# Designs tried in a protein design run: peptides against a protein of PDB entry 3ESW. Part 68

Target 1, 322 residues: chain A of PDB entry 3ESW
Amino acid sequence: NNIDFDSIAKMLLIKYKDFILSKFKKAAPVENIRFQNLVHTNQFAQGVLGQSQHLCTVYDNPSWHSIVLETLDLDLIYKNVDKEFAKDGHAEGENIYTDYLVKELLRYFKQDFFKWCNKPDCNHCGQNTSENMTPLGSQGPNGEESKFNCGTVEIYKCNRCGNITRFPRYNDPIKLLETRKGRCGEWCNLFTLILKSFGLDVRYVWNREDHVWCEYFSNFLNRWVHVDSCEQSFDQPYIYSINWNKKMSYCIAFGKDGVVDVSKRYILQNELPRDQIKEEDLKFLCQFITKRLRYSLNDDEIYQLACRDEQEQIELIRGKTQ

## One batch from the design tools (peptide; aimed at target 1 F19 I314)

Design b2_p28_2_s3 (made by RFdiffusion4, then SolubleMPNN; from b2_p28_2, 11 letters changed)
Fold by OpenDDE base, seed 5:
Structure b2_p28_2_s3 (fold): chain B 322 residues (1-322), chain A 28 residues (1-28)
Amino acid sequence: as target 1 above (322 residues)
Amino acid sequence: SWKEEEEKIKMLKEKIKEAIKKAEEQKK
């Protein structure tokens, strides 16, 4: 009797789908208790939860996407993308166009649009006066700065004219479209919104050791791709551990569809102690938040995302063995 | 436990992979 192995494979795939879907059902009472206890007893877990409540959803704002697209030089961007795509893109298929778009957005953002701000220019002396600025410390926002989700304002004194210049650290990405300056936080915040405005699948990556960047899901590469707007970097996850020799403990990715520990992608050497939470508890936390984010999705969406998550986990395991 | 679920997934994936491989071998 020729065993119909195709029928067996199909049956196993159905059972596998059902099994995956069962994991995204309403959390068991014991899981809810574990989650509540974890976020109440572990400060790192509470921090991850707090970040997820903001970073996973804040960029899914259609009105913000419209404002971004109206603010950017789309004609220049698409002209440059089309030019690069026309060289080789037809041979690689249409999915590679999005990779060219992200690369051009990195170029455009760093070269044409946004500015790095170590120190602000003096408001009185004008442009290119940052060298004359001395930090005096940080303050809370004033009434005007508070309108733009400002948590901290850095205060600088000009050594030339003696005037005070305020550098508000805005968290409102729409305000950043106006100010067009900042450090890694402002860069990553606005650039995450920019990528989302083009309909891309994007995660915000938080590193515990005071850095932040993005990941983009490339349909061409069929994986999450490292994207750092500050560095104009595409697919270079090694730059922190290898090029910068940075010591790191945690990298957590926050997206609309989930929270993922991506430390294995970026921490290649000089790993700091991972002592803030038990590994099993961090894994549980990320999975629990991910389940909540996917609660409104249909069975096919849940299954597709679960398949993508599994491929990413395989990639992260294999990358350590090369 | 999450570990038990991961083990179940791993076992299911292995079984699927084996079934697909056998189906491909039978078509040759």
Scores: peptide ipSAE 0.009, ipTM 0.385, DockQ to the pose 0.822
OpenDDE base, seeds 1, 2, 3, 4: peptide ipSAE 0.007, 0.000, 0.009, 0.011; ipTM 0.353, 0.236, 0.328, 0.373; seeds 1, 4 fail the geometry check

Design b2_p28_2_s4 (made by RFdiffusion4, then SolubleMPNN; from b2_p28_2, 13 letters changed)
Fold by OpenDDE base, seed 3:
Structure b2_p28_2_s4 (fold): chain B 322 residues (1-322), chain A 28 residues (1-28)
Amino acid sequence: as target 1 above (322 residues)
Amino acid sequence: DWEKEEKEIKMLKEKIKEAQKKAEEQRK
């Protein structure tokens, strides 16, 4: 009796798919209770939930995407992408083109578009006067600044003219298209929106130790790729732990399709104590939020995302980002 | 339990790969 191994493989694939899909069914009452108790009793969990409610959805705004694409020099960007793509001998239509696009967007953003602002220039004295600025502290936004989702305004006094200059920390990425300056928060916020505006799969990565960056899902590499706009960095997750010798405890990625603890990708040495939440509770929290974000997706979408998640988890366990 | 689920997933994947390999061998 010739065993039909093709039939067996198909049956096992169906069983596997059904098993994966079963994990994404509506949360059981016990899971809801566990979730509610966790976010009400653990401050870190509440923080992750709060961030997910904003970061997982805010960048999926078609109106913002249009404004971004109208603001960027697309002719310059695509000219440079096409030039580098052709130089490396790639044919049109290859999935690697998106990697070249992201690399050019990193270059364009840092070199041509956005500026680092440690201290603002004096509004009265003009450009290149930041050296004359003394910090006086921070205050709440005024009526105009409040229109652009501003939580804090840094106040500086010019040592030359004595005038006060305000540096509002805007959270509205559309306002950042106008101001074109900031620190890691403003850089990552606007750059995340820029990448999303090109139709890319992007996550916002929050590090507890006061840094933020992006991840882009490369179809060519078939994985999440580290992207830091401040550093013009592509696929260099080691830069924080190794190059900067930065101590870190948590890195959490926030995307439209899920929340993932990506600490293992970035924390390669100098790990700080992970004492803010139990590891099992953090894993549960991220999975629970991810499950909620996928409730409206069809079975095929859920299955494809689950396969991608599994590959990422394997990558994170193996420590092979290379 | 997540550990049981991970073991089951791993086992299913291994069985799928084995069945696919045997099916390819039968086509040769």
Scores: peptide ipSAE 0.070, ipTM 0.765, DockQ to the pose 0.652
OpenDDE base, seeds 1, 2, 4, 5: peptide ipSAE 0.047, 0.055, 0.049, 0.053; ipTM 0.707, 0.733, 0.706, 0.723; seeds 2, 5 fail the geometry check

Design b2_p28_3 (made by RFdiffusion4)
Pose (drawn by RFdiffusion4):
Structure b2_p28_3 (pose): chain A 322 residues (1-322), chain P 28 residues (1-28); non-standard residues A184 YCM
Amino acid sequence: as target 1 above (322 residues)
Amino acid sequence: SDEEENEEIEKLKEEIEHYEKLAEEQKE
């Protein structure tokens, strides 16, 4: 009995596909309650649910993608990307071009395109002039800035001239293309959209301890890559936990294809207690949403995606890539 | 139930990877 493994191996792959295609089916009402309910047992759940609604579908918008592309200096971007491909781009330029593009976009965005804003400059006094602004709090948007999905307008008084500069906090990323300033918040909103506008596979990563950033899929490294625009950073998920020494509890990724707990990638010391939700319930929560996010996908799509997800679980469960 | 289904999928995947490795050994 030379036991045939190739036979048994080829068989199984077949069986596995059925198990997978079954998993991403229905929404049998049994687990539905578990969902509609869990979202009331727990607010960390309502939190993730709410954000999944604001953040997964939103950046897939051709109208926007095109405006961003019109607006960005593509000639400049692609020139530099091409210049860096010139100083050889790995023996296998095997979709490595895509990585060189993301890196250059980071540079353009930071060195060139968008600017940080703690307190704003005085609107009437000069440009370099923020530290003579004392804040008078926050308030609602006026009529104009209400158009751009704004909740809070921080207002400031200039002690040198008396006028009041205001700093609306927008969520319409197209508005940010104009204002070209802000904090992680909007830096990240616009940068996610920018990445999506090159048709890249992109995600919004949310840290409960007040920071946001992106994840981009590198076909060259065939895994997700951490991208943080504020820090012009490419593949440095440790940056928060180690370099900054920031204490963190949870990290959640959002995208058109799903919602995934990516904590393990980032919270690699200074771990805070994860005391917000039964870990079993969180796994369920993401799965149910990811599943919901895919009813309209076909079998080949449902499967290829589920494998990428699995490849990621092993990467996180373990301590490494591959 | 949901947890068990997930475990069954993980176990099946591990068996596939193991049998592929044994098939390669046999060819060597």

Design b2_p28_3_s3 (made by RFdiffusion4, then SolubleMPNN; from b2_p28_3, 14 letters changed)
Fold by OpenDDE base, seed 4:
Structure b2_p28_3_s3 (fold): chain B 322 residues (1-322), chain A 28 residues (1-28)
Amino acid sequence: as target 1 above (322 residues)
Amino acid sequence: DWEKEEKEIEELKKKIEEAKEKAEKQKE
């Protein structure tokens, strides 16, 4: 009797699906206790939870997506995408078009739209006067600045005119569409929203060592792709560890569908001690938050995301980011 | 125990791939 191995494979796949689904459906009381104890006793865990409560959901705002799309020069963007797409001999409708879109959005954002702000220009002296600005420190937002989720305001004095210029550190990405300037935080915040506004699967990556960037899920590459708006970087996860020789301990990705430790993608050398949390506890924390984020999804969505997660974990273990 | 569950998943995946490979070889 020829063993129908295809039938066996299908049966095993069903069992695998059921097993995966069972892991997401069982919030065991013991896991809740472990989670609660972890976030109450470990400051790093509390920080990851706090970030997840904001970063995993804030960008899923349809009204913000509309405002973004109305603000961007879509004609220029799509013209450039179409041009580069056609140059490489791709046919219309190929899944790779989205990768070209993200690359153009990186170009457009850095070159045409947003400005890096080490120091603000003097509000009185005008453009290109940042060289004359001396930092005086930081203070709380005023009544106007507070409307735009401003946590802190950097204060600068102009050495030329003596006037004070305020640089509010806005966390409202819609305000950033107006101000069009900032540092890595403002860049990543607005760029994450921009990518989301095009209907992309995007994660916000937080690095403990004071940097932030994005990942987007490329349907063409079938993986998460590193995206840094500050660097106009696409699929270059090595830039921090190798090019910058940056020392890093943790990189955590925050998306609507999960929280993932992506440190292995970015920390290729110069690893700092990972002493903020036990590795097992961090893994548990990320998985627990991910389960909560997926609670409302159907079994098919959960399964597809679980398959994606597994592929990512294999990638991260194998170091096959390229 | 998450480690036990992960091991069970890996073992199940291995069995799936082994079954697929055998199924492909039967079609040749």
Scores: peptide ipSAE 0.031, ipTM 0.550, DockQ to the pose 0.864
OpenDDE base, seeds 1, 2, 3, 5: peptide ipSAE 0.029, 0.000, 0.013, 0.031; ipTM 0.547, 0.249, 0.365, 0.606

Design b2_p28_3_s4 (made by RFdiffusion4, then SolubleMPNN; from b2_p28_3, 13 letters changed)
Fold by OpenDDE base, seed 4:
Parts: sequence; C-alpha cells; structure tokens
Structure b2_p28_3_s4 (fold): chain B 322 residues (1-322), chain A 28 residues (1-28)
Amino acid sequence: as target 1 above (322 residues)
Amino acid sequence: SWKKEEEEIKKLLEKIKEAQKKAKEQKE
C-alpha cells in the first residue's frame, strides 16, 4: 500500500494549524491571573506592557502616513531606488525591491532629511553653533511644547551670546517631521513611522541600555532585518555587541502583531545580567501581549504570523550556536 | 508547561517536514 505522504502531510498540517490556532484563542483564566500578577508585581513586565500599549499601535495611523508621504521627497527616493535596483540587474516586481527601498530610506533619512542633535544650535547665533552650548539641565514642557507629547525639555545656554535654547524631546513623530532633529529616540520614532507609511512590517526595538532601532520584515529575505536609522545600517545586528562593544541585557521588539524578545539577535557578547524578570515570565508576557494584539485577526492571518514567529525563534536559537 | 507544548509543536513540525519531503521524493 503506497503510503500517500501528501495526504499525511496535509492531515498533519491541518492538525498543526488547529493546534496553533488553539493557542491564540482567548486566554484561559489561569493565564489572565498570571499576567495580572506579573504586571502588578514586576516593574520590568509593567514597563514592557506600557511600551506595548503605545509602540504596538501608535504607528498604525493612516493620517500620519499621508502626512509623512506628503513631506518626503518621494520622487528623489523612488528615483534612487529604481536606479540602484536597475544597476544590480533586478526585474520589476521582485520582492527585493522593498530592501532597496528601505536602504534608500536609510540614506535619505540620515543624509537629506534628519539631523543628529547632541546639543541644539543656539537659536540666536544660528546654525553650527552647538559647540557653544552648555547644558543647564532638563525641565518639564511649556504649554506649547506639551501639545506635541513632550515629556522633557533639555535646556542649554550659549557660551557666546548667553541666550537660552530649549531642546524639547518630542515624542510626536509629526512634530519631528517639522523639527527634523533629535537623538536615537527621535530618529527611531520618526523612522519607524516612515517605514510604516510605506506599508512595511516594522517593529520598534527597545534596548534597556538606552538605545532604540527598528526591524523590518523583508519578504525577500523572509526574516526580520535589523534597521538602524542613526547608523544607516541594514542587516547589521552585530554592530552594538561587536563594533560598539556595547553591554546589553534586553532587546524587546514591539510591532502591531506582537512583542518579541529579540535579545539573541543583538546580544552576541558582553551580555549583562538578565535579572529584571524570569526568562519564563518574559516569554509568557511577550506571548500573552502578542496573543491580545492578534485577537481581531482571522485564522489564516494568525496562522501565517505564527509560522513567521516560529521561523524567527528558530533563527534566534541558531544564532547563539554559531 | 509551555515547554512541553513547544516540544510537541517541534515534533509535529518535524513530522510535517518529513512527510512533505517524502511526498516530494515520491513525485520525483
């Protein structure tokens, strides 16, 4: 009797789908209790939850996407993408085009659009005067700054003219389209919105050790790709651990479809103690939040995302063994 | 425990991959 392995594979796949879908059904009462206890008793868990409530949803704003696309030089961007795409001999319609787009957006953002701001220029002395600026500290936003989701304003005095310059740390990415300056927070915030505005699957990666970056899901590479707008970096997850010799404990990715511990992708050496939460509790937390974010999705969407999650987990496990 | 479920999923995926591989080998 010729074993119909095709039929067996189909049956196993159905059972696998059903099993995966069963995991994304409403949380059991026990899971809800565990989640509530975890976020009430563990400050790190509470922080991850709080970040997920913002970062997983804030960039899914169609009005913001329109404003971004109206603000960017799309003609320049697509001209450069098309030029580099054609130069490498790719045909139209290849999934690799989005990788070229992200690479050009990294170039455009760093070179043409946004500015790094260690210190602001003096509002009175004009451009390239940041060297003359002395930090006086930080204060709360004024009434105008508060309109743009500003939590902190850095205050600087000009050593040349004595005037005060305010550097509000805006969290409103639309305000950042106007100001076009910031540090890693502002860069990552606006760049995440930019990538989202092109309809891309993007995650915001928070590192506990005061850095932030993006991940983009490449359909060509069929994986999450490291993207750092500050570094104009594409697919270089090693830059922090190896090039910077940065010590890190946690890297958490926040996207519309889930929250994922991506520490294994970026923490290649100099791992700091992961003492903020138990590994099992962090895994549970990320899975629980991810499950909640997917409650409105259909069974096919849930299944496709679960397959992507599993591929990522396999990748993250293999990366530690190399 | 989530670990047991992950192991069961991994085993199921391995069985699926093996069945798919054998199904491909039967068509070749």
Scores: peptide ipSAE 0.038, ipTM 0.602, DockQ to the pose 0.786
OpenDDE base, seeds 1, 2, 3, 5: peptide ipSAE 0.035, 0.009, 0.008, 0.036; ipTM 0.598, 0.355, 0.341, 0.614

Design b2_p28_4 (made by RFdiffusion4)
Pose (drawn by RFdiffusion4):
Structure b2_p28_4 (pose): chain A 322 residues (1-322), chain P 28 residues (1-28); non-standard residues A184 YCM
Amino acid sequence: as target 1 above (322 residues)
Amino acid sequence: SFEDFLEEFYKEHFHEFPIYLPPSVEPH
């Protein structure tokens, strides 16, 4: 009995596909309650649910993608990307060009395109002039800035001239293309959209301890890659936990294809207690949403995606890539 | 039991399974 593995191996791969295609089916009402309910047992759940609604579908918008592309200096971007591909881009330029592009976009965005804003400059006094602004709090948007999905307008008084500069906090990333300034918040909103506008596979990563950033899928490294625009950073998920020494509890990724707990990629010391939601319930929560996010996908899509997800679980469960 | 088996099999042979690859950007 030379036991035939190749037979049994090829078989199973077949059986597994059925197991997968079954998993991403229905929404049998049994687990539906578990969902509709969990979202009332727990707010960390309502939190993730809410964000999934604001953040997964939103950046897939051709009208926006095109405006961003009109607006960005593509000639410049692609020239530099091409210049860096020139100083050889790995023996296998095997979709590595995509990585060089993301890196250059980071550079352009930071060195060139968008600017940080703690207190704003005085609107009437010069440009370099923020430390003579004392803040008078926050308030609602006026009529004009109400158009751009704004909740809070921080207002400031200039002690040197008396005028009041205001700093609306927008969520319409197209508005940010104009204002070209802000904090992680909007830096990240616009950068996610920018990445999506090159048709890249992109995600919004949310840290409960007040920071946001991106994840981009590198076909070359065939895995998700951490991208943080504020820090012009490429593949440095440790940056928060180690370099900054920031204490963190949870990290959640959002995208068109799903919602995934990516904590393990980032919270690699100074771990805070994860005391917000039964870990079993969180797994369920993401799965149900990811599943819901895919009813309209076909079998080949449902499957290829589920494998990527699984490749990611092993990467996180373990301590490494591959 | 069978489902656990399939999961273990996948973990051992995950490189044989196809995955979703998004469109890549090509050089100019």

Design b2_p28_4_s1 (made by RFdiffusion4, then SolubleMPNN; from b2_p28_4, 16 letters changed)
Fold by OpenDDE base, seed 2:
Structure b2_p28_4_s1 (fold): chain B 322 residues (1-322), chain A 28 residues (1-28)
Amino acid sequence: as target 1 above (322 residues)
Amino acid sequence: NEEEFLKKFFEENIDKFPIYKPKSIKPR
């Protein structure tokens, strides 16, 4: 009885692998037409595609990883990780060390490295002068700011000295290693790069309702884990819907290996209408982009990623597999 | 259908399927 079941299970595993690999073949002409029509006719789809073209690949830069690792206090980070791991990590196995690392990186980034900037300090009056700053609006970048992928510059006037202070919204994460300040966009951008620099599987999560965060794949927890650098939050996907009572419609995760609708992980209550795209078209779009991102991978990598994807889909439908 | 059966089989045997895991942390 056991031998026959194992044989059947092995045959089913082979069939499942072949089935999965068949889904990642080159897109049929009809799928290409559907994709082109969707991104040309649906603004949300065009936005997701545009984001994927940047966010899925920009952080896979070895030169940036080196600069990050040279900039961070690695001795402090690993000292703190080792200290926490020595308490109880050995009982949970070696894979938990990465979770301790991500938790320390969250601490280090928020407490020691980066600063929240609601309003800039006055360049003339110095530190702790942001209270005196009045927003005048936004402008395009100047010639110097444009070198660092700056899309917009917020302009502030000091009520005390009358001088103008510029707050450029840099998208170059290497420039953010220098400036060490920003809002959720700058925080998430640089923190995503930091996590990638340690060789982690990381996704950038875009929420339509003006927030962004990360996910990392925990080998210990065997799932994608919510990570918010602004909140120093690890594995707390509920904070937006429950703690903030935030209304949300879409959360899309962008990684090197795929684009995934992760809305079900984060939108637990107060769901806004999902009226920007048909659910079937969004599913198609994410799958289509994911296929393209995997075209250079071998069959075993494709299969292992697809198994991880299916595990995540089960998790998102059934809730946390305890 | 075969797809639904294979999905159910995956769900029931999730521990037997290879899942992509990140490589070891750099640097040590």
Scores: peptide ipSAE 0.229, ipTM 0.809, DockQ to the pose 0.611
OpenDDE base, seeds 1, 3, 4, 5: peptide ipSAE 0.023, 0.018, 0.009, 0.176; ipTM 0.424, 0.438, 0.337, 0.777; seed 4 fails the geometry check

Design b2_p28_4_s2 (made by RFdiffusion4, then SolubleMPNN; from b2_p28_4, 13 letters changed)
Fold by OpenDDE base, seed 5:
Structure b2_p28_4_s2 (fold): chain B 322 residues (1-322), chain A 28 residues (1-28)
Amino acid sequence: as target 1 above (322 residues)
Amino acid sequence: SFEEFLKNFFEKHIDKFPIYVPPSIKPR
C-alpha cells in the first residue's frame, strides 16, 4: 500500500490551519473577564492596553503617508538606494531592496532631516546657543501647542539674554515634520510614520526604562529587524544591553497586527526585575490584544500572521535573531 | 518511510510549525 504522502501532507496543513484559526475566534466569556480584571487591577497591563490603543493604529493614516512622502527628498533617497542596490542587491534578490531602503532612510533621517535636541537653542540668541540654556521645569501646553497633541512643554531660560524658550514635546508626527527636532520619543514617532509611509510592516518598541525604537519586518531576512533612528542602527538589538550596559525589564512591540513582548531580543544581560505583572498575565494580555487587532482579517491573513508569530517566538527562544 | 516523510515535511514547513516538537515518546 503506497502511502500517499502528498495527501497526508495536504491534510496535515489543512488541519493545522484550522487549529490556528480556531485560536483567533471570538474570545470566550472567561477570557473577556480575565482581560477586564487584569487591566482594572494591574497598572502595567492598563499601560500596555493604553499604548496599544494609540500605537497600533495611529500610523495607519493615508493622509499622513502622503504628507510624509511629499516632505521627504524622495529623489535623493531612491538615488542612494539604487546606488547601493546596484552594487550587491542583484545577487541577493529583489527583496533586499527594502533593506537598502530602510538603511538609507536611517541615514537620511539622522544626517539630513532630523536633529537631536537635548536642550533647545535660545529663540532670541539664535543657532548654537543651547549651551546657555538652563532648564526651569515643565508645564502644560499653551493654546497653540495643544493643537499638536502636546502633553508637556519643557521650559528653558537663556543664561545670556534671560529670555524663556519653550520646548514642546509634540506627539503629532506631522508637526515633527515641521519642527524636525526632538529626543528618542519624537525620533521614533516620526520615523515609525516614515517607515509606514513606504508601506512597510513596522512596530513601535517601548522600553520601560525610558527608550523607544522600531522594528521592521524584512522580507529578505524573513524576520523582525531592530531599527533605531536615533542611533542610525539596523539589526543591532544588542546595543542597549551590551554596548550601553543598559538595565532593562520590559520591551513591548506595538504594531498594526499585534502586540508582542520582545524583551528576549533586547535584554541580553543586566535584566531588571520583571515584577510589574505575572509573566502568564503579560503573555495573555499581548495575545488578547493581538487577537482583537486581527478580528477584521480573513482566514488566510490570520494564518500567515500566525505562522510569522510562531517563527518569531522560535527565534526569541533560540537567540537566533543574529 | 513515514519517518523520512515527517522529517521532510517539517523541514519544508519549518516556517509554519513551532520547532519544539516534544520528543516523540518512544513507545516503550
Scores: peptide ipSAE 0.143, ipTM 0.657, DockQ to the pose 0.043
OpenDDE base, seeds 1, 2, 3, 4: peptide ipSAE 0.022, 0.020, 0.021, 0.018; ipTM 0.511, 0.445, 0.450, 0.412; seed 4 fails the geometry check

Design b2_p28_4_s3 (made by RFdiffusion4, then SolubleMPNN; from b2_p28_4, 14 letters changed)
Fold by OpenDDE base, seed 5:
Structure b2_p28_4_s3 (fold): chain B 322 residues (1-322), chain A 28 residues (1-28)
Amino acid sequence: as target 1 above (322 residues)
Amino acid sequence: SFEEFLKEFFEKNIDKLPIYVPPSIKPR
């Protein structure tokens, strides 16, 4: 009896789709209770929830996308992308074009557009005077700075002229298009918006140990790809653990379609204790938030995203075995 | 996971699937 494996496979796929869709139905009362208890009793869980409420949705702003595209030198960017694509991209198919775009955006952002600000220049002495700046501490924003989602202002005194220079830590990425300077927070914030403005699938990755970066979903590579604007880095998740010898405990990715613990991608050695939350509770939390983010999606969208999620989980498991 | 789904699927449908399932998966 020739077993019709094709028929069995089709049946399995249908049943699997139904199973997946069932997981994305409205949360059971017990799950809601567990979620509420977790975020009220665990500070780390509350922090993840708070970050998700901002980072998962803030970049999905069409008006911001337009402002970004009007601000960037698109002619230069696409000229460079087209040049690189013309060399070898045709052999790999059209999907590789987006990888070239992200690589050019990394180059353009770091080399042509944005600046690292360890210390600000003196407002009185002018450019290249940061060496003369002494930190005096931090304070709250003034009335003007508060218009641009500023949480903290770093205060510096010039050793040469004695004047005070303010370095506001703006969280408004549109303001960052004007200021064009910052540290990892400002870099990642604006660069996340830039990538989103090109219609890309992007996640913001928060590391508990004071670093942040992006992930981009490459259709060519068919996976999430590490992207760090500060480092002009594409697909180098090892740079923190290996190159920097950084000790890390948690890396959490925040995107429009979900929240994912991506620690396994980046924490390759020097793992710090993961004692802020139980592993089961963190897994539950990320899944619960992801489920909420997908409530408005149709069955096909939910299924496709769930398949992508499973592929990522397989990748994260296999990556530890290499 | 798909693996968990497959396991449960086979366990629930062992009598309906035209495939050999190892005795270790047969409900005793």
Scores: peptide ipSAE 0.031, ipTM 0.472, DockQ to the pose 0.027
OpenDDE base, seeds 1, 2, 3, 4: peptide ipSAE 0.026, 0.028, 0.024, 0.024; ipTM 0.480, 0.533, 0.476, 0.490; seed 4 fails the geometry check

Design b2_p28_4_s4 (made by RFdiffusion4, then SolubleMPNN; from b2_p28_4, 14 letters changed)
Fold by OpenDDE base, seed 2:
Structure b2_p28_4_s4 (fold): chain B 322 residues (1-322), chain A 28 residues (1-28)
Amino acid sequence: as target 1 above (322 residues)
Amino acid sequence: SEEEFLKEFFEKHIDELPIYKPKSIKPR
């Protein structure tokens, strides 16, 4: 009885592997037409595509990883991780070490490394002068700021000395290693690169309602884990909907291996209308982009990623199977 | 359908499936 069931199960697993691999073959002409029509006719779809072209690949830069690892106090980080792991980690197994690493990186980044910048300090008056700063608006970057992928510069006037202070919104994460200040965009951008530099599987999560955060794939928890560098938060996806009472419509995760609608993980209450795109078209779009991102992967990698995707979809539908 | 049957079968055996696990940098 058991032998026949195991044989059938193995045969079904082979058939399913072949079935999954068949879905990741080159897109049919009809799918390409549907994709082109969708991104040309739907602004939200165009935005998701545009973000995917940057966010899915920009952090996979070995030279940037080296610069990050040379810039961080690795001795302090690993000392703290080893200390926390020595308390309880041996009982939970070696895979929990990476969770301790991410938790320490959250601590280190927020407490020791990076600063929140609501308003800049006055360049003339020095530290703790942001209270004296009045916004004058935004402008384009100057010639120096333009070297660091700067799209916008916020301009402030000091009420005390009358001098102008520029706050460039740099998108170059290497420049952020120098400036060590920003808002949610700069925080998430640099922190995503930091996590990637440790060889972790990381997604950048974009929320339509002007917030951004990370997800990390925990080998210990065997799932995607919410990570917010601004909040020093690990595995607290509820903080936006419940703690902040934030209204949200879309959360889209961007990683090297795929684009995923993760709205169900974060939108627990106060859901805004999802009126920017049809649900079927969003699902198609994410799947189509994901398929393109996986074109160079081997069959085993494609299969393992697809199994992970199915596990995530089950989690998102059923909630945390405690 | 065969697809629905395979999906249901895999949902029941998801914990036994090979899931992609990233390699992290080892502690120094």
Scores: peptide ipSAE 0.237, ipTM 0.805, DockQ to the pose 0.669
OpenDDE base, seeds 1, 3, 4, 5: peptide ipSAE 0.019, 0.018, 0.018, 0.014; ipTM 0.394, 0.445, 0.364, 0.382; seed 4 fails the geometry check

